# Peptides against a protein of PDB entry 5NXQ, part 1

Scores and structures below are computed, not measured.

Target 1, 114 residues: chain A of PDB entry 5NXQ
Amino acid sequence: EIQIPVSMAAEEEYLRSKVLSELLTDTLENDGEMYGNENEVLAALNGAYDKALLRLFASACSDQNVEKALSLAHELKQDRALTAAVKISERAELPSLVKKINNIREARYEQQLK
Structure headers, positions and changes below count from the first letter of each chain, unless a header shows other numbers.
Peptide ipSAE was made for these designs. It is ipSAE averaged over its two directions, with the distance scale d0 held at 1.0 Angstrom where the peptide's residues are scored. Compare it between designs on one protein only; published cut-offs may not apply.
A fold fails the geometry check if it doesn't show the stated peptide or something in it is severely misdrawn.

## One batch from the design tools (peptide; made by RFdiffusion4)

Design b1_p26_2
Fold by OpenDDE base, seed 1:
Structure b1_p26_2 (fold): chain B 114 residues (1-114), chain A 26 residues (1-26)
Amino acid sequence: as target 1 above (114 residues)
Amino acid sequence: EEYEELVEELGEEIEEEKEEKEEEEE
């Protein structure tokens, strides 16, 4: 049995989740009425997407690649996922990354208020 | 709550990797 490295598995999961999230979003925009649980399905897909992304994020943190980690954090959709990224960054002892992610969160809050 | 388990898992992995690197450098 070929063991796929954890990092490759995480990338695959991320890409899959990303594609599914985009497809669902496009379907909702075009067809307007997907039956009944569209928002729940979208939320679930977004959750899977962000979780997969967080695995990649943690790997970047482990490598002390702050720039890569920050780029990944920008791709996170949910605020709670950004909060998770902050916590991971704290565990990785990357205070500069913590500050940068908090700046992302603040910027998104300001955008939602406008 | 949704991410707590994942954060803990990933945090532990990061800490273990750091400890291993520190031990290798000593």
Scores: peptide ipSAE 0.574, ipTM 0.894, DockQ to the pose 0.841
Fold by OpenDDE base, seed 3:
Structure b1_p26_2 (fold): chain B 114 residues (1-114), chain A 26 residues (1-26)
Amino acid sequence: as target 1 above (114 residues)
Amino acid sequence: EEYEELVEELGEEIEEEKEEKEEEEE
């Protein structure tokens, strides 16, 4: 029984979710017509995408690869996902990463106010 | 609430791996 490493499964899920999210986004941008359910579909895809990223993020935290973890955190779309990343970083006992992710959150808030 | 279950799952995995590494260093 070929046990697929957990890391490979997480990468596959991430890539799949990323591709689907990008395709949907491109479709919405190009067609300019919302069919009413597109926002709901996009939100669902974004949730799946962020969850997949969080799995990769946790793996990076486990490896104590702070730079990789931070890079993954920048790719998170939802603020709630960033909050989840903070909680994971706390469990990993990486206070420097916690601070850096909170800085990402603050920067996004400032951009929304402009 | 949307991420609570996932955070708990991933947190447990991180803690288990950390304990295993500490035992190997010892």
Scores: peptide ipSAE 0.575, ipTM 0.894, DockQ to the pose 0.889
Fold by OpenDDE base, seed 2:
Structure b1_p26_2 (fold): chain B 114 residues (1-114), chain A 26 residues (1-26)
Amino acid sequence: as target 1 above (114 residues)
Amino acid sequence: EEYEELVEELGEEIEEEKEEKEEEEE
């Protein structure tokens, strides 16, 4: 049984989740018909998307590639996922990355208040 | 709560890889 490398599996899951999330988002924006479960499905897809990103993020942290990790953190949709990224960065002992992700979180909070 | 299990899993993997790298550098 050919075991797919963990990094490739993470990328596949990310791409799948991204495509599904985009498809649903486009459908909601273009067709205007909200079916009763569409918001729940979208939330679930966003969760899967962020989880897949976090796996890639952790890999970047392991490689001590702070720039790649930060780029991935910017792609996270949910605030809770950013919080998870901070925790992962702490475990990776990357304090500079922790600060940068917290700045992303603060910036998003300021945008929501507007 | 939604990400707690994943954070723990990924954190453990990072720690294991760090230990392996430290052992290889010695």
Scores: peptide ipSAE 0.576, ipTM 0.894, DockQ to the pose 0.895
Fold by OpenDDE base, seed 5:
Structure b1_p26_2 (fold): chain B 114 residues (1-114), chain A 26 residues (1-26)
Amino acid sequence: as target 1 above (114 residues)
Amino acid sequence: EEYEELVEELGEEIEEEKEEKEEEEE
């Protein structure tokens, strides 16, 4: 059984989740009528998207590619996912990345207050 | 927490890879 490299599997999952998230977002914007479960479906898709990103993020951390890891963190949608990225960065012993991700979180909080 | 299991999984993988790299450098 050919084990697909973890990195390739993560990339495939990310691309799939990204496409689905974009398609659903576009559909919701075009239909203008939010059906009662649309927010839940969107949240579930965002969760899958962020989980896929976190796998890529962990791979970047393992490679000690802080720049790539940070770029991936910027693509995370949910605050909870950013918190997860911080925890992963701590496990990777990348304190500089931890600080940068916390700055992203703070910036998003400030934007929500405006 | 929604990401707790994933964080633990990915954290373990990172720690294992780090240990392997440290062993290869020794």
Scores: peptide ipSAE 0.577, ipTM 0.896, DockQ to the pose 0.877

## One batch from the design tools (peptide; made by RFdiffusion4, then SolubleMPNN)

Design b1_p27_2_s2
Fold by OpenDDE base, seed 4:
Structure b1_p27_2_s2 (fold): chain B 114 residues (1-114), chain A 27 residues (1-27)
Amino acid sequence: as target 1 above (114 residues)
Amino acid sequence: EEEEEEEKKEKEYEKLLEESLKRQQKL
């Protein structure tokens, strides 16, 4: 049995989850018809997407690749995922990354208030 | 309950970092 490296498996799951999340989002935005479970499905897909991204993020932090980690953090959809990224960064002892991710969170909050 | 579930998820993501760091140390 071919063992796929964990990083490659995470990338595969990220791409899969990203495509499915984007397709569902586009459908909801364009069709406007909801049967009652689409929001739950979307939330589950977004959760899977962010989980896959956070695996990549954790890998980038372990490699001390702050720029890659920051780029991945910008792709996170949910605020809870950004919070998780902050905690990962703190544990990785990357205070500069923590500050930058907190800035992303603040910026998103300000955008939601408009 | 929602806060507890969020905390559990955050802990799960922290574990991902720990696992990644352990793998890097073995290389």
Scores: peptide ipSAE 0.112, ipTM 0.643, DockQ to the pose 0.021
Fold by OpenDDE base, seed 3:
Structure b1_p27_2_s2 (fold): chain B 114 residues (1-114), chain A 27 residues (1-27)
Amino acid sequence: as target 1 above (114 residues)
Amino acid sequence: EEEEEEEKKEKEYEKLLEESLKRQQKL
């Protein structure tokens, strides 16, 4: 069995999940009506997307590539994924990245309150 | 229940990092 490197598998899944999530989001935004399990499908797609992205994020942290890690964190959709990214950054002993990700979280919370 | 699921996912991501760091140290 050909084992695909973890990073390549994560990139493939990220791209796939991103495309599907974007297509679904665009459909929901354009139709103005949600029927059936569309929200559940979107949540599942976002979950898969963030999971794939966090694998890339972990790799960037391992490489001590803070700039790349931060860029990836901005692409995370769910707050729980940002929380995971913080924990990953803490474990990687990247306090500057922790602060920056927390700033992203705070900014999103402020947007939700408005 | 949702919080418990989130905690589980966070732990999985932490494990992923640990594995990544271990791989880096071996290189």
Scores: peptide ipSAE 0.108, ipTM 0.643, DockQ to the pose 0.021
Fold by OpenDDE base, seed 5:
Structure b1_p27_2_s2 (fold): chain B 114 residues (1-114), chain A 27 residues (1-27)
Amino acid sequence: as target 1 above (114 residues)
Amino acid sequence: EEEEEEEKKEKEYEKLLEESLKRQQKL
């Protein structure tokens, strides 16, 4: 079994989850019909996507690559994933990144209120 | 239940980070 480096595995899973999420989203937007399980499937895909992305995020934090970490944080879909990113950043002792991620969370919250 | 699952996921991510940091310190 070829041991794929953890970072590469995370990238592959991210890309896979991203593609599937996009395909599902596009399908739902175009077809407009919900057969009852699409929301659950989408949630699962988004969960997998964010999980994969958070692995990349953690790697970026470990590398002290704040710019990359921030870029990845913007790609996170779920608020819970942003919360996880904050915790990861805190443990990585990256306070600047923590602030920036919190700003992302606040911005999203404001957009939802609108 | 959802909150508990979220907390579990967060802990998993934290563990992942800690493991990564430990590996870097050995290098």
Scores: peptide ipSAE 0.104, ipTM 0.643, DockQ to the pose 0.021
Fold by OpenDDE base, seed 2:
Structure b1_p27_2_s2 (fold): chain B 114 residues (1-114), chain A 27 residues (1-27)
Amino acid sequence: as target 1 above (114 residues)
Amino acid sequence: EEEEEEEKKEKEYEKLLEESLKRQQKL
């Protein structure tokens, strides 16, 4: 049984989730409702996407690659995923990354108020 | 119920970090 390296498996899941999320988003924007459950499917896909991305984020933190970790954090869609990224960064003892992720969260809150 | 689900997800992400660190130490 060929064991795929964990990093490759995480990248594959990220790419798969990203493509599916983008396809569904494009369909909703252009064609509207198809089956009446599109919002639930989109929420599930976004959850899977952020989960896959957080696996990559955790790997970057383990490598102490703050620049890569920050780039990945910018790609997270849900606020709860950013909160998880903060906790991962705290446990990895990367306080500079914690501050930068909190800045991303604050910027998103300000955009929602406008 | 939503808060409990969020706490469960956070714990899963912490486990992912711990597993990643263990794999790096083994290499």
Scores: peptide ipSAE 0.102, ipTM 0.637, DockQ to the pose 0.021

Design b1_p27_2_s3
Fold by OpenDDE base, seed 4:
Structure b1_p27_2_s3 (fold): chain B 114 residues (1-114), chain A 27 residues (1-27)
Amino acid sequence: as target 1 above (114 residues)
Amino acid sequence: SEEEEEKKKKEEEEKLLKESLEEQQKR
């Protein structure tokens, strides 16, 4: 189990996860050699990244800052994270944000079909 | 209490985050 360092500060965790994810991606692109655990590491990093973002997203929703929340939602990588963002938005009673996030999700599905 | 409601909301959000992550470990 890859233990990803977590920060108590959502912003710190986000930045850290983002940097690590980018570094790993760059390494995979440059070295061309996939180590057997690289996919697992990448998945774990992406998970941590999205989790950190979702914490920031939840905070933005609590502040009723729809614009910030939407910006954060665009940075989410995994569909499951978008689903979580929708649920958070619903609980925050932000129907406009729910619609916008669903649009992001639909757009990604369309891109995968192409 | 408003504080209790906020705490409950935060707990629900944390639960949601946890559930979203656990679905990763089961596949």
Scores: peptide ipSAE 0.127, ipTM 0.633, DockQ to the pose 0.030; fails the geometry check
Fold by OpenDDE base, seed 3:
Structure b1_p27_2_s3 (fold): chain B 114 residues (1-114), chain A 27 residues (1-27)
Amino acid sequence: as target 1 above (114 residues)
Amino acid sequence: SEEEEEKKKKEEEEKLLKESLEEQQKR
């Protein structure tokens, strides 16, 4: 059995989760048809999306690719995912990245207050 | 062993990712 590299699997899952999340969001916004479990499905998809992103993020941190890691962090949707990204960055001993991710979190908090 | 330490680090990272997902499912 051909083993797919973990990084490739993570990318595939990211793309899949992203597409499905966007599709569901667009459907809810444009069709106006609400189903009973749509919010739960959306939450699950967002969770899967962030998890997939975090795997890519972890890989970027392992490669010490701070720029790529930061770009991925910007794509994270949930605050808890950003928190996880901070923890990963700390373990990777990338304090500059930690600061930048915290700035993203703070910016999002400010946006929510407006 | 350096290899064992790296393996442990990766396992801890996977655990963190798993926990992040589980926290989502609990909500």
Scores: peptide ipSAE 0.125, ipTM 0.639, DockQ to the pose 0.029; fails the geometry check
Fold by OpenDDE base, seed 5:
Structure b1_p27_2_s3 (fold): chain B 114 residues (1-114), chain A 27 residues (1-27)
Amino acid sequence: as target 1 above (114 residues)
Amino acid sequence: SEEEEEKKKKEEEEKLLKESLEEQQKR
């Protein structure tokens, strides 16, 4: 059996999770009603989405592709995922990326305060 | 070896990813 490269698998999962998350979000927004376990499903999808992104992020860091890594970090939905991205960046010895991700994190905090 | 170090790094990254997900499941 042909083993799918980890990066490709991560991309597939990212896209899948992104589409499903967006679909669910749009559905909930359009219907204006949340039923049953929809919130839990959304949370799970967001988790899977961020996990997939973080795998791509780790790959980008490994490639020393800071711009790609930063782009991926912007797509992260959860603060905890940004925190994880910071840790990955630190381990990858990319202090510039750490600073940039922290800026994203701070910007989101500021938005929540408004 | 450098290879072992890279492997360890990848394992640590995977652990980090896992931990990041588990924090949500425990809430």
Scores: peptide ipSAE 0.132, ipTM 0.640, DockQ to the pose 0.029; fails the geometry check
Fold by OpenDDE base, seed 1:
Structure b1_p27_2_s3 (fold): chain B 114 residues (1-114), chain A 27 residues (1-27)
Amino acid sequence: as target 1 above (114 residues)
Amino acid sequence: SEEEEEKKKKEEEEKLLKESLEEQQKR
């Protein structure tokens, strides 16, 4: 069994989930077609997407590449994924990154209040 | 010891990723 490096697997999944998520989102926004399970499918895709990103994020943290990690964090869709990113950053002992991610979370909260 | 600590760290990371996914399935 060929063991693919975790980072490569994550990149593949990221690209796949990103494309599918974008296509589904565009379809829902443009056509308004609902077959009953699109929201569930979208949620699943978003979950896979964020999971893939978090793997990449963890790799960036391990490399102490804060800028890359931060860029990846901005691409996270779900708040729970940002929370996970904070925990990963804390474990990696990157307090500056923790602060920056918390700022992202706060910004999103403010946007939701408008 | 450092290798064990790194392994533990990776295991905790995988656990965190798994938990993040499971929280979606419970809804």
Scores: peptide ipSAE 0.126, ipTM 0.639, DockQ to the pose 0.029; fails the geometry check

## One batch from the design tools (peptide)

Design b1_p30_2 (made by RFdiffusion4)
Fold by OpenDDE base, seed 4:
Structure b1_p30_2 (fold): chain B 114 residues (1-114), chain A 30 residues (1-30)
Amino acid sequence: as target 1 above (114 residues)
Amino acid sequence: EEEEEEEEEEEEKEEFLEEAEEIIEEWAEE
């Protein structure tokens, strides 16, 4: 059995989940209704998307590539996924990255209040 | 000595990635 490296598997899943999320979003914008389960489908796709991103984020942290890790954190959709990214950054002993991710979270909260 | 240091660094990275996967799995179950 061909073992795909964890990083390559994460990249493949990220790309797949990204494409599916974009297609679903476009469908909702164009058709308005998606058989009454659009919210459940969107949530499932967002979960898979963020899970794949978190694995890529962990890989970037292991390389001490703070800028790449931060770029990946900006792509996370769910606030709870940003919380996981903070935990991973703390384990990686990257306090500058922790601060930057918390700034992303604060900015998103301020946008939701408008 | 350099080869031993590289092996130790790779082991530390592997341990970190395992712990990160545990954080991700816990997050996925919530």
Scores: peptide ipSAE 0.588, ipTM 0.900, DockQ to the pose 0.902
Fold by OpenDDE base, seed 5:
Structure b1_p30_2 (fold): chain B 114 residues (1-114), chain A 30 residues (1-30)
Amino acid sequence: as target 1 above (114 residues)
Amino acid sequence: EEEEEEEEEEEEKEEFLEEAEEIIEEWAEE
């Protein structure tokens, strides 16, 4: 059984989930008809997307590549995924990354209040 | 000695990735 490296598997899943998420988003934006299940499908796709990103994020943390990890954190859609990224960063002993991710979270909260 | 240090660093990275996967799995169940 060919074991695909975890990083390559994560990248493949990320690309797949990203393409599907973009296609659904474009469909929702263009057709204007929200079918009742579209939000659930988008949420499910967002979950898979963020899960794949979190694995890539963990890989970047293991390489101590803070800038790559931060770039990946910016791509996370869900606030709860940013919380997971903080936990991973704490385990990686990257306090600068923790602060930067918390700043992303705070900025998103401030944007929602406007 | 360098080979042993590289092996230890790889083991530490593997352990970290396993712990990160546990965090991700917990997050996915929530």
Scores: peptide ipSAE 0.588, ipTM 0.900, DockQ to the pose 0.839; fails the geometry check
Fold by OpenDDE base, seed 3:
Structure b1_p30_2 (fold): chain B 114 residues (1-114), chain A 30 residues (1-30)
Amino acid sequence: as target 1 above (114 residues)
Amino acid sequence: EEEEEEEEEEEEKEEFLEEAEEIIEEWAEE
């Protein structure tokens, strides 16, 4: 059995999730309200999207590529996903990245207070 | 010795990725 490298699998899943998210967004913009479970579908896509990003994030951390990891963290949609990214960064022993991700979280909270 | 060090670094990287996957799985279950 050909084992697909974890990094390639993560990239494939990210691209898939990104494409699906974009297609759904375009459909909602063009066709209006989806009938039925629109919010559930969006939530599921957001979850899959963040999950794929977290795998890419972990890969970037393993390469000690802090800038790439930070760029990926900015693409995370859910606050709880940023919390997971912090945990991964801590395990990677990247305290500078932890601080930067916490800054992203703080900035998002400040935007919600406006 | 260099080949053994490279193998150890690859093993450490694999272990880290496994730990990260566990964090992601835990996050996905919440």
Scores: peptide ipSAE 0.588, ipTM 0.899, DockQ to the pose 0.815
Fold by OpenDDE base, seed 2:
Structure b1_p30_2 (fold): chain B 114 residues (1-114), chain A 30 residues (1-30)
Amino acid sequence: as target 1 above (114 residues)
Amino acid sequence: EEEEEEEEEEEEKEEFLEEAEEIIEEWAEE
């Protein structure tokens, strides 16, 4: 059995989840019809999306690519996913990245207050 | 010596990725 590299598998899942999330979002925006479970489906897709991103984020951290890791963190949708990214960054011993991710979180909170 | 250092670095990366996956799995269960 051919083992797909973890990074490649994560990229594939990211792309898949991104496309599906965008498609579903566009469908909901255009059709204006809530079929009752769309929010749950969107949430599930968002979960898969963030999960894939977190794997890519971990890979970037393992490469000590702080810039790439930070770019990926900006793509995370859920605040709880940013919390996971902080934990991963702490394990990677990247305190500068921890600070930068916390700044992203703070900025999002400030935007929600406006 | 360089090969041993490269092997150690790859082992450390593998261990880190395993720990990161555990963090992600825990996060996914919440």
Scores: peptide ipSAE 0.589, ipTM 0.900, DockQ to the pose 0.840; fails the geometry check

Design b1_p30_2_s3 (made by RFdiffusion4, then SolubleMPNN; from b1_p30_2 with E14K F16L A20M E29A)
Fold by OpenDDE base, seed 1:
Order: C-alpha cells, then sequence, then structure tokens
Structure b1_p30_2_s3 (fold): chain B 114 residues (1-114), chain A 30 residues (1-30)
C-alpha cells in the first residue's frame, strides 16, 4: 500500500475542508435555507479545516519557514486554533512567529469590538 | 559522516513533528 506523505494528506484535507467550508458559507449567506444541522456542520467543518491547517502550520514551522507559517496562521478561523499555533511556534523555538501570531489575535479582537 | 548527520537531522525533525501533532491532538480534544 502506497503511504501518502503526511504533508500531502494534510494538503488534501485542507483543500477539501476549505472548499466545503466556502460552499456551506455561501449557501448560508445566499439561501439561508439549510437543514436544521447547518451550524453544527459548519462548526465541524471549521474544526476539520483548522486542524488541517495546524498540521500544515506545524510542517512549515519544522522547515523554519516563518513566512509560510504566518500565511497559514492568517487562514485559521478559530481563536483557539491560533492559540494552538502559538504553542506549536513555541515548540519550534520561533519567538518572532509567536509575536506575529499574537498580533493576529489582537487584531481580530479589535475587529470583534466594533 | 554527512549521511549520518542528515539522518539525525531527519530524525530530529520527525520527533519535532510528533510533538507538534500531540499539541494538535490536545487542541482537537478540547
Amino acid sequence: as target 1 above (114 residues)
Amino acid sequence: EEEEEEEEEEEEKKELLEEMEEIIEEWAAE
């Protein structure tokens, strides 16, 4: 059995979850007529999406690719996922990335206060 | 010697990724 590299598997899951999340979001925004479990489905998809991103993020950190890691962090939807990204960055000993991710969090907090 | 060093670096990277996966799994469990 051909083992799919972890990175490729993560990318596939990311793309899948991204497309599905976008489709569901668009449906909710445009039609408003989804089945009663729409919010639960969206939440589940968001979780899977962020999980996939975190794996890609971890890979980027292991490669010491701070710019790629930061780009991926911007794509994270949940605040708690950003918290995980901070922990991963700390383990990778990338303090500059930690600071940048915290800046993302702060920016999102400011937007929510509006 | 260079091959051994490369293998050690790959192993260290693997260990690092495993530790990062543990962080992700902990996050996913919450």
Scores: peptide ipSAE 0.561, ipTM 0.889, DockQ to the pose 0.837
Fold by OpenDDE base, seed 2:
Structure b1_p30_2_s3 (fold): chain B 114 residues (1-114), chain A 30 residues (1-30)
Amino acid sequence: as target 1 above (114 residues)
Amino acid sequence: EEEEEEEEEEEEKKELLEEMEEIIEEWAAE
């Protein structure tokens, strides 16, 4: 049985989740129809999307690739996912990355207040 | 010696990734 590298599996799941999330979002925007469970589906897709990103993020952290990790963190949708990214960064002993992720969180909060 | 060091580094990386996966799984369970 072909063992797919964890990084490749994560990338595949990320791409799939990203495409599905975008398609669903576009469908909702275009049709303007809510089928009752669409918010749950979107949430689930967002969860899967962020989960896949977090795995990629973890991989980047394990490689000590701070710039790649940071770029991935910017793609995270949920604030709670950024919290997980902070925890991962702390485990990887990357305090500079922790600070940068916290800056992302703060920036998002400021944008919500405007 | 270099091969042993590389093996140790790969093992450490593997352990680190496993711990990170645990963080992700905990997050996903919330």
Scores: peptide ipSAE 0.561, ipTM 0.889, DockQ to the pose 0.892
Fold by OpenDDE base, seed 3:
Structure b1_p30_2_s3 (fold): chain B 114 residues (1-114), chain A 30 residues (1-30)
Amino acid sequence: as target 1 above (114 residues)
Amino acid sequence: EEEEEEEEEEEEKKELLEEMEEIIEEWAAE
């Protein structure tokens, strides 16, 4: 039984969720009409998207690839996902990455206040 | 000895990834 490596599975799920999220977003932007469950679907897709990203992020952290990890963190949509990324970074013993992720969070908060 | 050390490093990495997955699952459950 050929087991697909966890990293490859995570990448596949990320790509799938990313494509679906983009397609849904584009559809909503172009049609301008929201159906009853579209917001829930979008939220669910965002959750799946961030979950997949977090797995890729964890993999990058395990490889001590801080640059890749940081790039992935920038792609996270939800603030709560960034919080998870901080926890993962702490477990990986990457304090510099923790600081950089917190900077991302702070920057997003500042943008929301403007 | 070198092969044994490499296997130990791979096992440690696997354990680390498992712990990280637990963090993700906890996050996903919220």
Scores: peptide ipSAE 0.561, ipTM 0.888, DockQ to the pose 0.822
Fold by OpenDDE base, seed 4:
Structure b1_p30_2_s3 (fold): chain B 114 residues (1-114), chain A 30 residues (1-30)
Amino acid sequence: as target 1 above (114 residues)
Amino acid sequence: EEEEEEEEEEEEKKELLEEMEEIIEEWAAE
């Protein structure tokens, strides 16, 4: 049985989640008649999206591909997902990546203050 | 010997990925 590489499975899930997130966003912007649980659905999609990204991120970390990992971290939507990325980076023993992710978090905080 | 070292490295990588998945699952459970 051909084992699908974990990275391919993660990429498929990421793409699926990304497309769904975009479709939902477009629907919310164009059709004001969405269900009353819009925020819950968006949160759930965001969670799935970030989860898929974190798996890709973990894979990149395991390959010691800091640049790819950092690019993926920029795509994370939730601050708590960035926290998970930090933990993953620490486990991968990539302190430079930890610093870069913390810089992303700080930059987002500064943008929220403006 | 090189093949054995490569196999050991792949196993270590697998273990690392498993530990990372545990971090993700813990995060997802919150």
Scores: peptide ipSAE 0.561, ipTM 0.889, DockQ to the pose 0.824

